# Ledger of designs, part 12: peptides against a protein of PDB entry 3J47

Target 1, 121 residues: chain A of PDB entry 3J47
Amino acid sequence: IRLTNQLKSLKGLQSKLKDVVEYLDKVINKELPINHTILGKLQDVFNLLPNLGTPDDDEIDVENHDRINISNNLQKALTVKTNDELMVIYISNLVRSIIAFDDLIENKIQNKKIQEQRVKD
Target 2, 26 residues: chain B of PDB entry 3J47
Amino acid sequence: NAQYHLLVKQGDGLLTKLQKYGAAVR

## One batch from the design tools (peptide; aimed at target 1 L104 I105 N107)

Design b2_p13_3_s1 (made by RFdiffusion4, then SolubleMPNN; its pose is not in this set)
Fold by OpenDDE base, seed 2:
Structure b2_p13_3_s1 (fold): chain B 121 residues (1-121), chain C 26 residues (1-26), chain A 13 residues (1-13)
Amino acid sequence: as target 1 above (121 residues)
Amino acid sequence: as target 2 above (26 residues)
Amino acid sequence: SAEEQLEKLKKLL
């Protein structure tokens, strides 16, 4: 149950992130007007992300392109790290579930043997 | 990526084996 | 390291 809920939540997050990327690509391509409400919510999400150095709006100089690339690299590194941590947690819970199920099976086999012995007596 | 998919496939294989074993013990 | 986290996890199982 807990693992299935975590996997469902992760799949839901992945789907939402994909929808956001697709939306941003459509906005960049001028296929859709910029929705300020969606942008505001995205900004809130980005503000909750550890300071991806948003270049303060005041220095849009060509040198900021390298800083944006560095911030994208940092974001990518943080995303990879988070993905690795989530993977470890997933594998952990999977292994724990396997062990718990194996113990349950062994307990059922033992209980069945005890019942079969009681019927033979 | 490939190692991740391999681990997921191994986990699914183990889960399937456990499900078969749980069905055989019933 | 990721390996050290995996070993800590094996000890928690």
Scores: peptide ipSAE 0.357, ipTM 0.862, DockQ to the pose 0.030
OpenDDE base, seeds 1, 3, 4, 5: peptide ipSAE 0.306, 0.294, 0.307, 0.267; ipTM 0.858, 0.850, 0.844, 0.831

Design b2_p13_3_s2 (made by RFdiffusion4, then SolubleMPNN; its pose is not in this set)
Fold by OpenDDE base, seed 4:
Structure b2_p13_3_s2 (fold): chain B 121 residues (1-121), chain C 26 residues (1-26), chain A 13 residues (1-13)
Amino acid sequence: as target 1 above (121 residues)
Amino acid sequence: as target 2 above (26 residues)
Amino acid sequence: KAEELLEELKLKE
């Protein structure tokens, strides 16, 4: 029962991580805006990751040393993957900021041209 | 790691240029 | 000045 629940939770996490990657791909392709709620949840997961690497020193027998190393390696791999996802979000926000800035410049150039026409008339 | 830091550094450089330009346009 | 900074941004990409 406990092992099946852990495997189910891990599969749920893997599915959610796949959904985040698919969402990030749509964001890179400019099909969707960044959802700040997804970003906030991903940051919360990242902030909780250091706490998942501290097994309380008080109750795990010496036979689990290989399982602890596998769990720590998996957590490290998840941390790296989360960092890569945060990086892709950062780049996507940067690209959007550039586009929004280009649009702001174009709007300012147009406003300046309209003002120059009004001074010539 | 090194490619990540390079990409972040390029992004920060672009963001800094964007901020300087935004300040000059204001 | 603004347009020149935009061109310098485009040239460094």
Scores: peptide ipSAE 0.319, ipTM 0.866, DockQ to the pose 0.054
OpenDDE base, seeds 1, 2, 3, 5: peptide ipSAE 0.316, 0.302, 0.280, 0.299; ipTM 0.868, 0.855, 0.861, 0.863; seed 5 fails the geometry check

Design b2_p13_3_s3 (made by RFdiffusion4, then SolubleMPNN; its pose is not in this set)
Fold by OpenDDE base, seed 1:
Structure b2_p13_3_s3 (fold): chain B 121 residues (1-121), chain C 26 residues (1-26), chain A 13 residues (1-13)
Amino acid sequence: as target 1 above (121 residues)
Amino acid sequence: as target 2 above (26 residues)
Amino acid sequence: KAEELLEKIKKEL
């Protein structure tokens, strides 16, 4: 019963992680807006990931150590991949903010020119 | 790592300039 | 002021 519940929880975590990756891909592809709350929670998960690599040493058979090392290396690689995805999202947001700002400046300059023309007439 | 931190630092510099102007446009 | 800030942003891009 306990082992089946742990396996179910792990499968649930894997499914949620897949859903997060799919969400990040949709955000990168501009299909969805960036949710700052999801991003913050994802960052918190990453800050806690170094601690997920400490299995409490009390019951791990030596044969699982290589699979755990491979899983930890894969999880580290997935962590690096998601950090790179977060970086791309951050840069994409920065670029969008810069473009929106350029448009705001241009609109302000145009409005000022229109006002200066109306005062000269 | 160093290139990432440089890129983030440049981005934060731009964001700070953007914020200062957004405050001056209001 | 606005134009000067635009120019500063363009230089950082």
Scores: peptide ipSAE 0.361, ipTM 0.863, DockQ to the pose 0.054
OpenDDE base, seeds 2, 3, 4, 5: peptide ipSAE 0.356, 0.323, 0.352, 0.325; ipTM 0.858, 0.855, 0.855, 0.854

Design b2_p13_3_s4 (made by RFdiffusion4, then SolubleMPNN; its pose is not in this set)
Fold by OpenDDE base, seed 4:
Structure b2_p13_3_s4 (fold): chain B 121 residues (1-121), chain C 26 residues (1-26), chain A 13 residues (1-13)
Amino acid sequence: as target 1 above (121 residues)
Amino acid sequence: as target 2 above (26 residues)
Amino acid sequence: SAEELIEKILKEL
């Protein structure tokens, strides 16, 4: 029962990670807007992943061990891929923030120049 | 990893330049 | 690819 529930949870996690990767691909391709809530939850998942990889279950039957290893390797591979995509999104947001900040600075400079011109007139 | 760190470093450099520019314009 | 997108971002920095 416990092992079956863990396997079901892992399969559920894998499916969810796939859905997230597909979502991230759509966001990267600008097909969908960035959802910050999804990104935050995904970051939380990544922070917990190092703790999920601890093999505390030494008692898994050898035949399930290969499938579990394949599943864990696939999940790890999906995690790495998702992490790379998240990095791209993070950097893209950073660049957008920088551009917005540059525009804000330029607007402030222009406003200051307009104010200085009004004081001279 | 290395490309990511390089990109982050470039982003930080640009942010620093923007901050300096913003401070000079104030 | 993600790599190409990173390269584009690097060119914009």
Scores: peptide ipSAE 0.435, ipTM 0.872, DockQ to the pose 0.033
OpenDDE base, seeds 1, 2, 3, 5: peptide ipSAE 0.447, 0.398, 0.381, 0.419; ipTM 0.872, 0.869, 0.864, 0.871; seed 1 fails the geometry check

Design b2_p13_4_s1 (made by RFdiffusion4, then SolubleMPNN; its pose is not in this set)
Fold by OpenDDE base, seed 1:
Structure b2_p13_4_s1 (fold): chain B 121 residues (1-121), chain C 26 residues (1-26), chain A 13 residues (1-13)
Amino acid sequence: as target 1 above (121 residues)
Amino acid sequence: as target 2 above (26 residues)
Amino acid sequence: KAEELLKEIEEKL
């Protein structure tokens, strides 16, 4: 029963991680707006990932050590991949903020020009 | 790592300038 | 001031 529940929880975590990756891809592709709450929670998960590599020292058979090392290397590679995805999202947000700022400056310049024209008439 | 930190630092510098200006436009 | 900040952003893009 306990092992079946752990396997179910791990499958649930894997499914949620896949959903997060799919969400990140949609955000990169501009199909969805960036949710800061999701991003913050994802960053918190990353900050906790170094601790997910400490198996509590109660009962890991030596034969699982290579599979755990491969899983930890895959998890590290997935961590690097998601850090790169977060970086792309950060850059994409920065670029969007710059464009929105450029539009705001241009709008302010135009409004000032219109006001100066109205004072001369 | 170093290139990433440089890029983030440049982005944060730009964001800070953008925030200062957005506050001056209001 | 606005235009100068815009120019500095454009130079960094």
Scores: peptide ipSAE 0.336, ipTM 0.859, DockQ to the pose 0.052
OpenDDE base, seeds 2, 3, 4, 5: peptide ipSAE 0.317, 0.297, 0.328, 0.319; ipTM 0.849, 0.852, 0.857, 0.853

Design b2_p13_4_s3 (made by RFdiffusion4, then SolubleMPNN; its pose is not in this set)
Fold by OpenDDE base, seed 4:
Structure b2_p13_4_s3 (fold): chain B 121 residues (1-121), chain C 26 residues (1-26), chain A 13 residues (1-13)
Amino acid sequence: as target 1 above (121 residues)
Amino acid sequence: as target 2 above (26 residues)
Amino acid sequence: SAQELLEKLKELE
């Protein structure tokens, strides 16, 4: 039950993320008008991401294009790191659930064996 | 992305097997 | 058996 609910939640999150990407692609392709409410919620999600360090105020003059590329690369690197951390947590929870399930099965087999032995006595 | 999707797919396969076994033991 | 389940799990690893 618990693991099934976690997987269902993860699949639900994956589906929602796919829907967001598909929506953003349609907006980029000008197939749909920009929805300010959706953009505001996405901005809130990005603001909850760890502050990609404000570049110190002193080097103003590096062309805005290189800063955007560096910020995108850092966001990508952080997204990969977060995905790796979530993956490790997911695998750890799977392994724990498998072990707990194996123990439950072993206990059930032992209980059945004990009951069969008691019926033979 | 592809490696993550592969891992998620393997995890889903494992969970499906676990669910089938849990249903058979009930 | 629990062993058959464990073997099926090992095949998935």
Scores: peptide ipSAE 0.289, ipTM 0.847, DockQ to the pose 0.058
OpenDDE base, seeds 1, 2, 3, 5: peptide ipSAE 0.289, 0.282, 0.295, 0.254; ipTM 0.852, 0.846, 0.855, 0.843; seeds 1, 3 fail the geometry check

Design b2_p13_5_s2 (made by RFdiffusion4, then SolubleMPNN; its pose is not in this set)
Fold by OpenDDE base, seed 4:
Structure b2_p13_5_s2 (fold): chain B 121 residues (1-121), chain C 26 residues (1-26), chain A 13 residues (1-13)
Amino acid sequence: as target 1 above (121 residues)
Amino acid sequence: as target 2 above (26 residues)
Amino acid sequence: KAEELLQKLKELE
């Protein structure tokens, strides 16, 4: 029962992750406008990531256009990195679920063999 | 990217086998 | 059938 619920939860997570990826691909392809709510949640995830590169405090004036492109490239790189990390976590949880299920199966086979032996005696 | 997609594909293959096996053991 | 699926799982690990 518990392992089946974990597998079902993992499958539900996989479906949701796929929906998020498909949404992100549609946003990247400009097929859909960026949903500000999804972007806000993604930004919250990025704000929880350590800022890789505080630019030193001394250029606060005059080139807003190149900084937006660099920020978008950094945000894209961070999005890809976060997606890669989330997928590594997903695979790790998948592998753990596989091992735990293999052990459950082996235990069930052993229990079945023991029951078949008890019916032959 | 390619190694990662390969790893995901292997994981999905294992999950599919696991689901089939779990259904057969039930 | 079940044991053969288990063996094919072990071969993929």
Scores: peptide ipSAE 0.304, ipTM 0.850, DockQ to the pose 0.059
OpenDDE base, seeds 1, 2, 3, 5: peptide ipSAE 0.281, 0.274, 0.255, 0.248; ipTM 0.854, 0.846, 0.849, 0.845

Design b2_p13_5_s3 (made by RFdiffusion4, then SolubleMPNN; its pose is not in this set)
Fold by OpenDDE base, seed 1:
Structure b2_p13_5_s3 (fold): chain B 121 residues (1-121), chain C 26 residues (1-26), chain A 13 residues (1-13)
Amino acid sequence: as target 1 above (121 residues)
Amino acid sequence: as target 2 above (26 residues)
Amino acid sequence: KAEELLEKLKKEE
């Protein structure tokens, strides 16, 4: 029963991580807006990840140490990958903010030119 | 790391110029 | 001033 529940929880976590990656890909591809609440929760998960790699020392057989090191290296690599994805998202948002501001500036210049022309007529 | 810091610095430079422009258009 | 700053932005891209 306990092992089946742990396996179910791990499968649930894997599914949620897949859904997060799919969401991040949709956000990178501009298909969806960035949800700051999801991003903040992801950052919190990453800040907690170093602590998730310390299973309490009380039940780890020495044969699992290599699998745990491989899993920790994979989890570290996945953490780096997601940090890179978050970085790309941040840059993409910065670029979008820049474009939107450039458009706002151009609109203000045009409106000013139209007003100056109306005062000269 | 270095490329990231360079890209962030470039973005911050552009954002600062953008802010100065927005303040000049107000 | 505004147009000059826009031109400076375009030269950095």
Scores: peptide ipSAE 0.292, ipTM 0.862, DockQ to the pose 0.048
OpenDDE base, seeds 2, 3, 4, 5: peptide ipSAE 0.286, 0.271, 0.287, 0.278; ipTM 0.852, 0.852, 0.859, 0.859; seed 2 fails the geometry check

Design b2_p13_5_s4 (made by RFdiffusion4, then SolubleMPNN; its pose is not in this set)
Fold by OpenDDE base, seed 4:
Structure b2_p13_5_s4 (fold): chain B 121 residues (1-121), chain C 26 residues (1-26), chain A 13 residues (1-13)
Amino acid sequence: as target 1 above (121 residues)
Amino acid sequence: as target 2 above (26 residues)
Amino acid sequence: KAKEELEKELLEK
């Protein structure tokens, strides 16, 4: 029962990570806005990742050492993957900030031209 | 790791320039 | 002047 639940939780996490990657690809392609709720959930997962690597020292029999190493390697791989996803989100936010800034500059140039025309009339 | 830090550093540099300019444009 | 210089420095990168 516990192993099946862990495997189900891991499959659920893998599916969710796939959905996040697919969402990020749509964001990179400018098809969708960044969802701050998805970003917040990824940050929460990242903040919880260090705590998943501390099994309380009090109940794990020595026969699980290979399984603990596999779990730690998987958690490290998930941490790296989460860092890569956060990086892609950061770049996507940067690109959006640049576009919004270009639009702000253009709007300011237009407003300045309108004011210069009103002073010449 | 190194390429990631370089990309983040370049992004932070652009963001800082963008923020300074946005503050000067406001 | 300072706005135009900063805009130019953003476009050159």
Scores: peptide ipSAE 0.303, ipTM 0.861, DockQ to the pose 0.051
OpenDDE base, seeds 1, 2, 3, 5: peptide ipSAE 0.294, 0.278, 0.294, 0.290; ipTM 0.860, 0.846, 0.860, 0.859; seeds 3, 5 fail the geometry check

Design b2_p13_6 (made by RFdiffusion4)
Pose (drawn by RFdiffusion4):
Structure b2_p13_6 (pose): chain A 91 residues (1-28, 36-48, 72-121), chain B 26 residues (1-26), chain P 13 residues (1-13)
Amino acid sequence: IRLTNQLKSLKGLQSKLKDVVEYLDKVIHTILGKLQDVFNLNNLQKALTVKTNDELMVIYISNLVRSIIAFDDLIENKIQNKKIQEQRVKD
Amino acid sequence: as target 2 above (26 residues)
Amino acid sequence: AAAEQLAAEAEAA
């Protein structure tokens, strides 16, 4: 789902660029200003990425903890299944 | 870095315990 | 139960 959403966003840019190129050919405004703003707003993320890296590490650690909890419950479920099997054999 | 490594080391320690439990179950 | 737990994790992913 996230991927589909990202693609939709990129699609708009692609179409928007085509339109802009055609517009410029024809000319040979508010949208242009808006685009410029967006441009000014990955390069900048480079420095900001330094911080993001730290936060990514934290969210990785949280995911690891969750995986451990899930494994615990999984072990319990396996034990219950074994017990049920044993009971059936006895019967 | 050292502080960050500390938390990482603790997480690894818990992971080891969990692995040991899994081996005991097997 | 174990299989359902793993399936639920897979669907959530």

Design b2_p13_6_s1 (made by RFdiffusion4, then SolubleMPNN; from b2_p13_6, 9 letters changed)
Fold by OpenDDE base, seed 4:
Structure b2_p13_6_s1 (fold): chain B 121 residues (1-121), chain C 26 residues (1-26), chain A 13 residues (1-13)
Amino acid sequence: as target 1 above (121 residues)
Amino acid sequence: as target 2 above (26 residues)
Amino acid sequence: KAEEQLEKIKKEL
C-alpha cells in the first residue's frame, strides 16, 4: 500500500510538474497571462514538500536505507527542479513588467510629442 | 539556497521600485 | 523628463 501511494503521489507530482512546464512555456512565449492562484498553489506545494519527506518514526528496517536515500535524492532533485521553474516564472514576470513599463513610457513620450505638435499648429 | 534568496530579494527590490514609479506616472 | 527617469531605472537594473 505505501509503495503504491508513493508511486501515485510521484505520478501526480510529475503530471503537475509537466503542466507547470507547459504553462511556463506559454508564459515565456507571451501566450498566457500569469495566474497568481496557480503560482500561490505551487508555492504552497513547495513549502509542504519538506514535510512530506519526514518518515514517521516507526519502521527503521536496515534494508530500506538505500531505497530511502534514492527516494530522498529523487525528491530533492524534483524539489530543486520545481524551485528552478518557480524562479523562471518570477524572472519572466519581472521581464514582462519591465517591458510593459518601457512601452508605457514610450506611449507617454509619443502622446506628449503629439500634444506639443498640436499646440504649435 | 542563499543565492536564490539574494536573487529574489534583488528582484523584489526592483519590482517595488517599478511599482513606485508606475504609481508616480499615473 | 520621462526618458531620463527610464534611463535612471535602467541604470538601477
Scores: peptide ipSAE 0.332, ipTM 0.861, DockQ to the pose 0.059
OpenDDE base, seeds 1, 2, 3, 5: peptide ipSAE 0.328, 0.312, 0.296, 0.313; ipTM 0.864, 0.851, 0.851, 0.859

Design b2_p13_6_s2 (made by RFdiffusion4, then SolubleMPNN; from b2_p13_6, 10 letters changed)
Fold by OpenDDE base, seed 4:
Structure b2_p13_6_s2 (fold): chain B 121 residues (1-121), chain C 26 residues (1-26), chain A 13 residues (1-13)
Amino acid sequence: as target 1 above (121 residues)
Amino acid sequence: as target 2 above (26 residues)
Amino acid sequence: KAEELIKKILEEL
């Protein structure tokens, strides 16, 4: 019963991770807007991932070890891939924020110049 | 990892320049 | 692939 529940939870996590990767690919391709709530939840998942990489050394039979190691390595590889995609999204948002701030500064400079001209007239 | 840290550092450098420019315009 | 995507993002800026 516990092992079946763990396998079901792992399959559920794998499916959710696939849906997240597909969502991130759509966001990277500009097919969907960036959802900050999804991004925040993904960052929280990544902060918890270092704890998923410690196999609790509690007793799982040697015959499943290769399939579990392949599944854990694949899940780790998918996690690294998703981290790289999240990183690209983060940088894209950072750069967009930089441009928006540059435009705000330029607009403020223009407004200041207009006020200085109005005081000289 | 190293390329990521370089790219993040470049982004932080741009953000810092932009913050300095924003402070000089205020 | 990631570098090329970053270059495209930088070119759109």
Scores: peptide ipSAE 0.424, ipTM 0.874, DockQ to the pose 0.035
OpenDDE base, seeds 1, 2, 3, 5: peptide ipSAE 0.386, 0.383, 0.377, 0.384; ipTM 0.875, 0.868, 0.867, 0.870

Design b2_p13_6_s3 (made by RFdiffusion4, then SolubleMPNN; from b2_p13_6, 10 letters changed)
Fold by OpenDDE base, seed 1:
Structure b2_p13_6_s3 (fold): chain B 121 residues (1-121), chain C 26 residues (1-26), chain A 13 residues (1-13)
Amino acid sequence: as target 1 above (121 residues)
Amino acid sequence: as target 2 above (26 residues)
Amino acid sequence: SAQEQIEKIKKLE
């Protein structure tokens, strides 16, 4: 019963992680706008990840130490992967902000040219 | 790590330029 | 002018 519940929880976590990756890919591909609430929740998950590796001090089975090290390395690798994904999102937002700014500049330049033409007429 | 920090630094530089221009255009 | 604004941007680079 405990192992089945852990496996179900792990499958649920894996599914949620897959959904997050799929969402991040859609955001990177500009198919969806960035949701700050989702990003905040992701950051909270990352801040909680270091604490998910503290087994409560009940039952040092020596066979779990290698599995815990592999799990911690996998969690660390997943954390690095999601930091990279968050970085790509940050860059994508930066690029969008630059483009929107360039468009704003061009609009202001055009408006000034129109005003200067109206003052010369 | 180093490439990440370089990319973040470049992004911050661009953001700062963007902010300075936004302030100059206001 | 638009050119002066662009020059100010370039000077901020």
Scores: peptide ipSAE 0.296, ipTM 0.847, DockQ to the pose 0.046
OpenDDE base, seeds 2, 3, 4, 5: peptide ipSAE 0.266, 0.282, 0.285, 0.252; ipTM 0.827, 0.846, 0.832, 0.836

Design b2_p13_6_s4 (made by RFdiffusion4, then SolubleMPNN; from b2_p13_6, 10 letters changed)
Fold by OpenDDE base, seed 4:
Structure b2_p13_6_s4 (fold): chain B 121 residues (1-121), chain C 26 residues (1-26), chain A 13 residues (1-13)
Amino acid sequence: as target 1 above (121 residues)
Amino acid sequence: as target 2 above (26 residues)
Amino acid sequence: KAEELLKEIEKLK
């Protein structure tokens, strides 16, 4: 029960994340107008992600084009790292539930053998 | 991406086998 | 941490 609910929640999160990516791709490709309300909610989700590098607000004007690419690469790398960590946690919980299920089956087999012995005596 | 989908597919296959086994032992 | 978790999972298989 708990694992099936976690799998369902993770599948729901994955579907929702896919829908967000597909929406962002349509906005980037100019197929849809920028919805400021959706963009604000996405910014709130990214702000709830651990702050991806404070640019120290104290030193020097030079070249706004390369720093945006480095910040986006760090943000992408941390998003990938967080996704990989969530995947590892998911697999760990899956394996633990397989082991707990195997132990439950073994306990059921042992209990059945004990009942079959008590009926033969 | 491809390795992630392969790993998820293997996990779903194992989960399906486990569900079938749990249904057969009920 | 992730590699340690993978080793622990592999030890439980």
Scores: peptide ipSAE 0.330, ipTM 0.859, DockQ to the pose 0.031
OpenDDE base, seeds 1, 2, 3, 5: peptide ipSAE 0.289, 0.323, 0.230, 0.284; ipTM 0.852, 0.862, 0.841, 0.846

Design b2_p13_7_s2 (made by RFdiffusion4, then SolubleMPNN; its pose is not in this set)
Fold by OpenDDE base, seed 1:
Structure b2_p13_7_s2 (fold): chain B 121 residues (1-121), chain C 26 residues (1-26), chain A 13 residues (1-13)
Amino acid sequence: as target 1 above (121 residues)
Amino acid sequence: as target 2 above (26 residues)
Amino acid sequence: KAEELIKKILEEK
């Protein structure tokens, strides 16, 4: 019963991770807006993933080792892919922030120049 | 990993430079 | 590929 529930939870996690990758692909393709809350939760999941790769020493049957290794390799590959996608989203947001601040600074310089001209007249 | 951290560090450096410039214009 | 995507995101603003 416990092992079947763990396998079901792991399959559910794998499905959710696939849905997350598909969501990130849609966000990169601009089909969906970037949700910062989802992005933060995904980063937290990534920071926890190195700890998910330590099987606590409870009895993994040797006959499932190849299927578990294939599943773990696919999950690791999906993890690397999603990390690259998160990186692209992060850089894109950083660049957008830089542009928005540059525009804000230019607007402040122009406003200051207009105010200095009004004090000289 | 190392390239990602380098890229994030470069981004944070640009953000810090931009914050300093924004503070100097205030 | 990532740089080209970043450049395209820059050009939209």
Scores: peptide ipSAE 0.445, ipTM 0.875, DockQ to the pose 0.043
OpenDDE base, seeds 2, 3, 4, 5: peptide ipSAE 0.407, 0.400, 0.405, 0.371; ipTM 0.873, 0.872, 0.868, 0.859

Design b2_p13_7_s3 (made by RFdiffusion4, then SolubleMPNN; its pose is not in this set)
Fold by OpenDDE base, seed 5:
Structure b2_p13_7_s3 (fold): chain B 121 residues (1-121), chain C 26 residues (1-26), chain A 13 residues (1-13)
Amino acid sequence: as target 1 above (121 residues)
Amino acid sequence: as target 2 above (26 residues)
Amino acid sequence: SAEKQIQELLELE
């Protein structure tokens, strides 16, 4: 049961990571807006990941300890990778918001100048 | 985590400055 | 790297 749950969680995480990468590529290419539902589900998976590594207090045979440490290191590495991807998404959205707002400000300045010129003529 | 939070804080600071500039142009 | 991807995005806009 425990190994099957770990494999299912790992496969789920791998699938989500692939979906995030594909989404990032589409965002970089300006093809799609951020799917908040995918990000929320990814965060939920990460919040559940620490609970997958907690041994239920049943007799840990010495061979299971090395496998648990490897699983925890892989989980940590995957968490770091996903945090980096989420950071890139956040910065990308921030930059897009800044550029869109800058363009809006410039358009307002131009419209104001045109209106002021029409009042003087 | 700390580096991510620092970057987010810097981004929020830039957004706040941009909002102030937009309000001054109105 | 994440930094390279950010730089590429900044250059496209």
Scores: peptide ipSAE 0.442, ipTM 0.874, DockQ to the pose 0.043
OpenDDE base, seeds 1, 2, 3, 4: peptide ipSAE 0.354, 0.463, 0.340, 0.352; ipTM 0.867, 0.880, 0.867, 0.866; seeds 2, 4 fail the geometry check

Design b2_p13_7_s4 (made by RFdiffusion4, then SolubleMPNN; its pose is not in this set)
Fold by OpenDDE base, seed 1:
Structure b2_p13_7_s4 (fold): chain B 121 residues (1-121), chain C 26 residues (1-26), chain A 13 residues (1-13)
Amino acid sequence: as target 1 above (121 residues)
Amino acid sequence: as target 2 above (26 residues)
Amino acid sequence: SAEELIRKEQLLK
């Protein structure tokens, strides 16, 4: 019963992680706006991930140690992958902010030109 | 790690500049 | 470019 519940929990976590990746891909592809609350929660999950790899010491058979090391390496690799995805999102936001700023400057330049023309007439 | 931190630092520098200019445009 | 934005903003002062 405990092992089945752990497997179900792990499958649930894997499904949620897949949903997060799919969400991040949609955000990268500009299909969805970036939700800062989701991003903050993801960062919090990542900051907690190093601690999620400490199983409480009370029943870990030596055969689970290699699977746990592989799982921890996979989780570390997934953490690196998601850090890379977060970095791409950050860059994408930076680029959007630069574009929006460029548009703002161009609009201000146009408004200034219109005002200067009105003062010369 | 180092390249990531460099990229983040560069991005933060750009963001700070962008904020300063956005405030000057307002 | 960020430099081009800076140049444009300086022209607005």
Scores: peptide ipSAE 0.271, ipTM 0.859, DockQ to the pose 0.046
OpenDDE base, seeds 2, 3, 4, 5: peptide ipSAE 0.193, 0.222, 0.224, 0.202; ipTM 0.826, 0.847, 0.830, 0.836

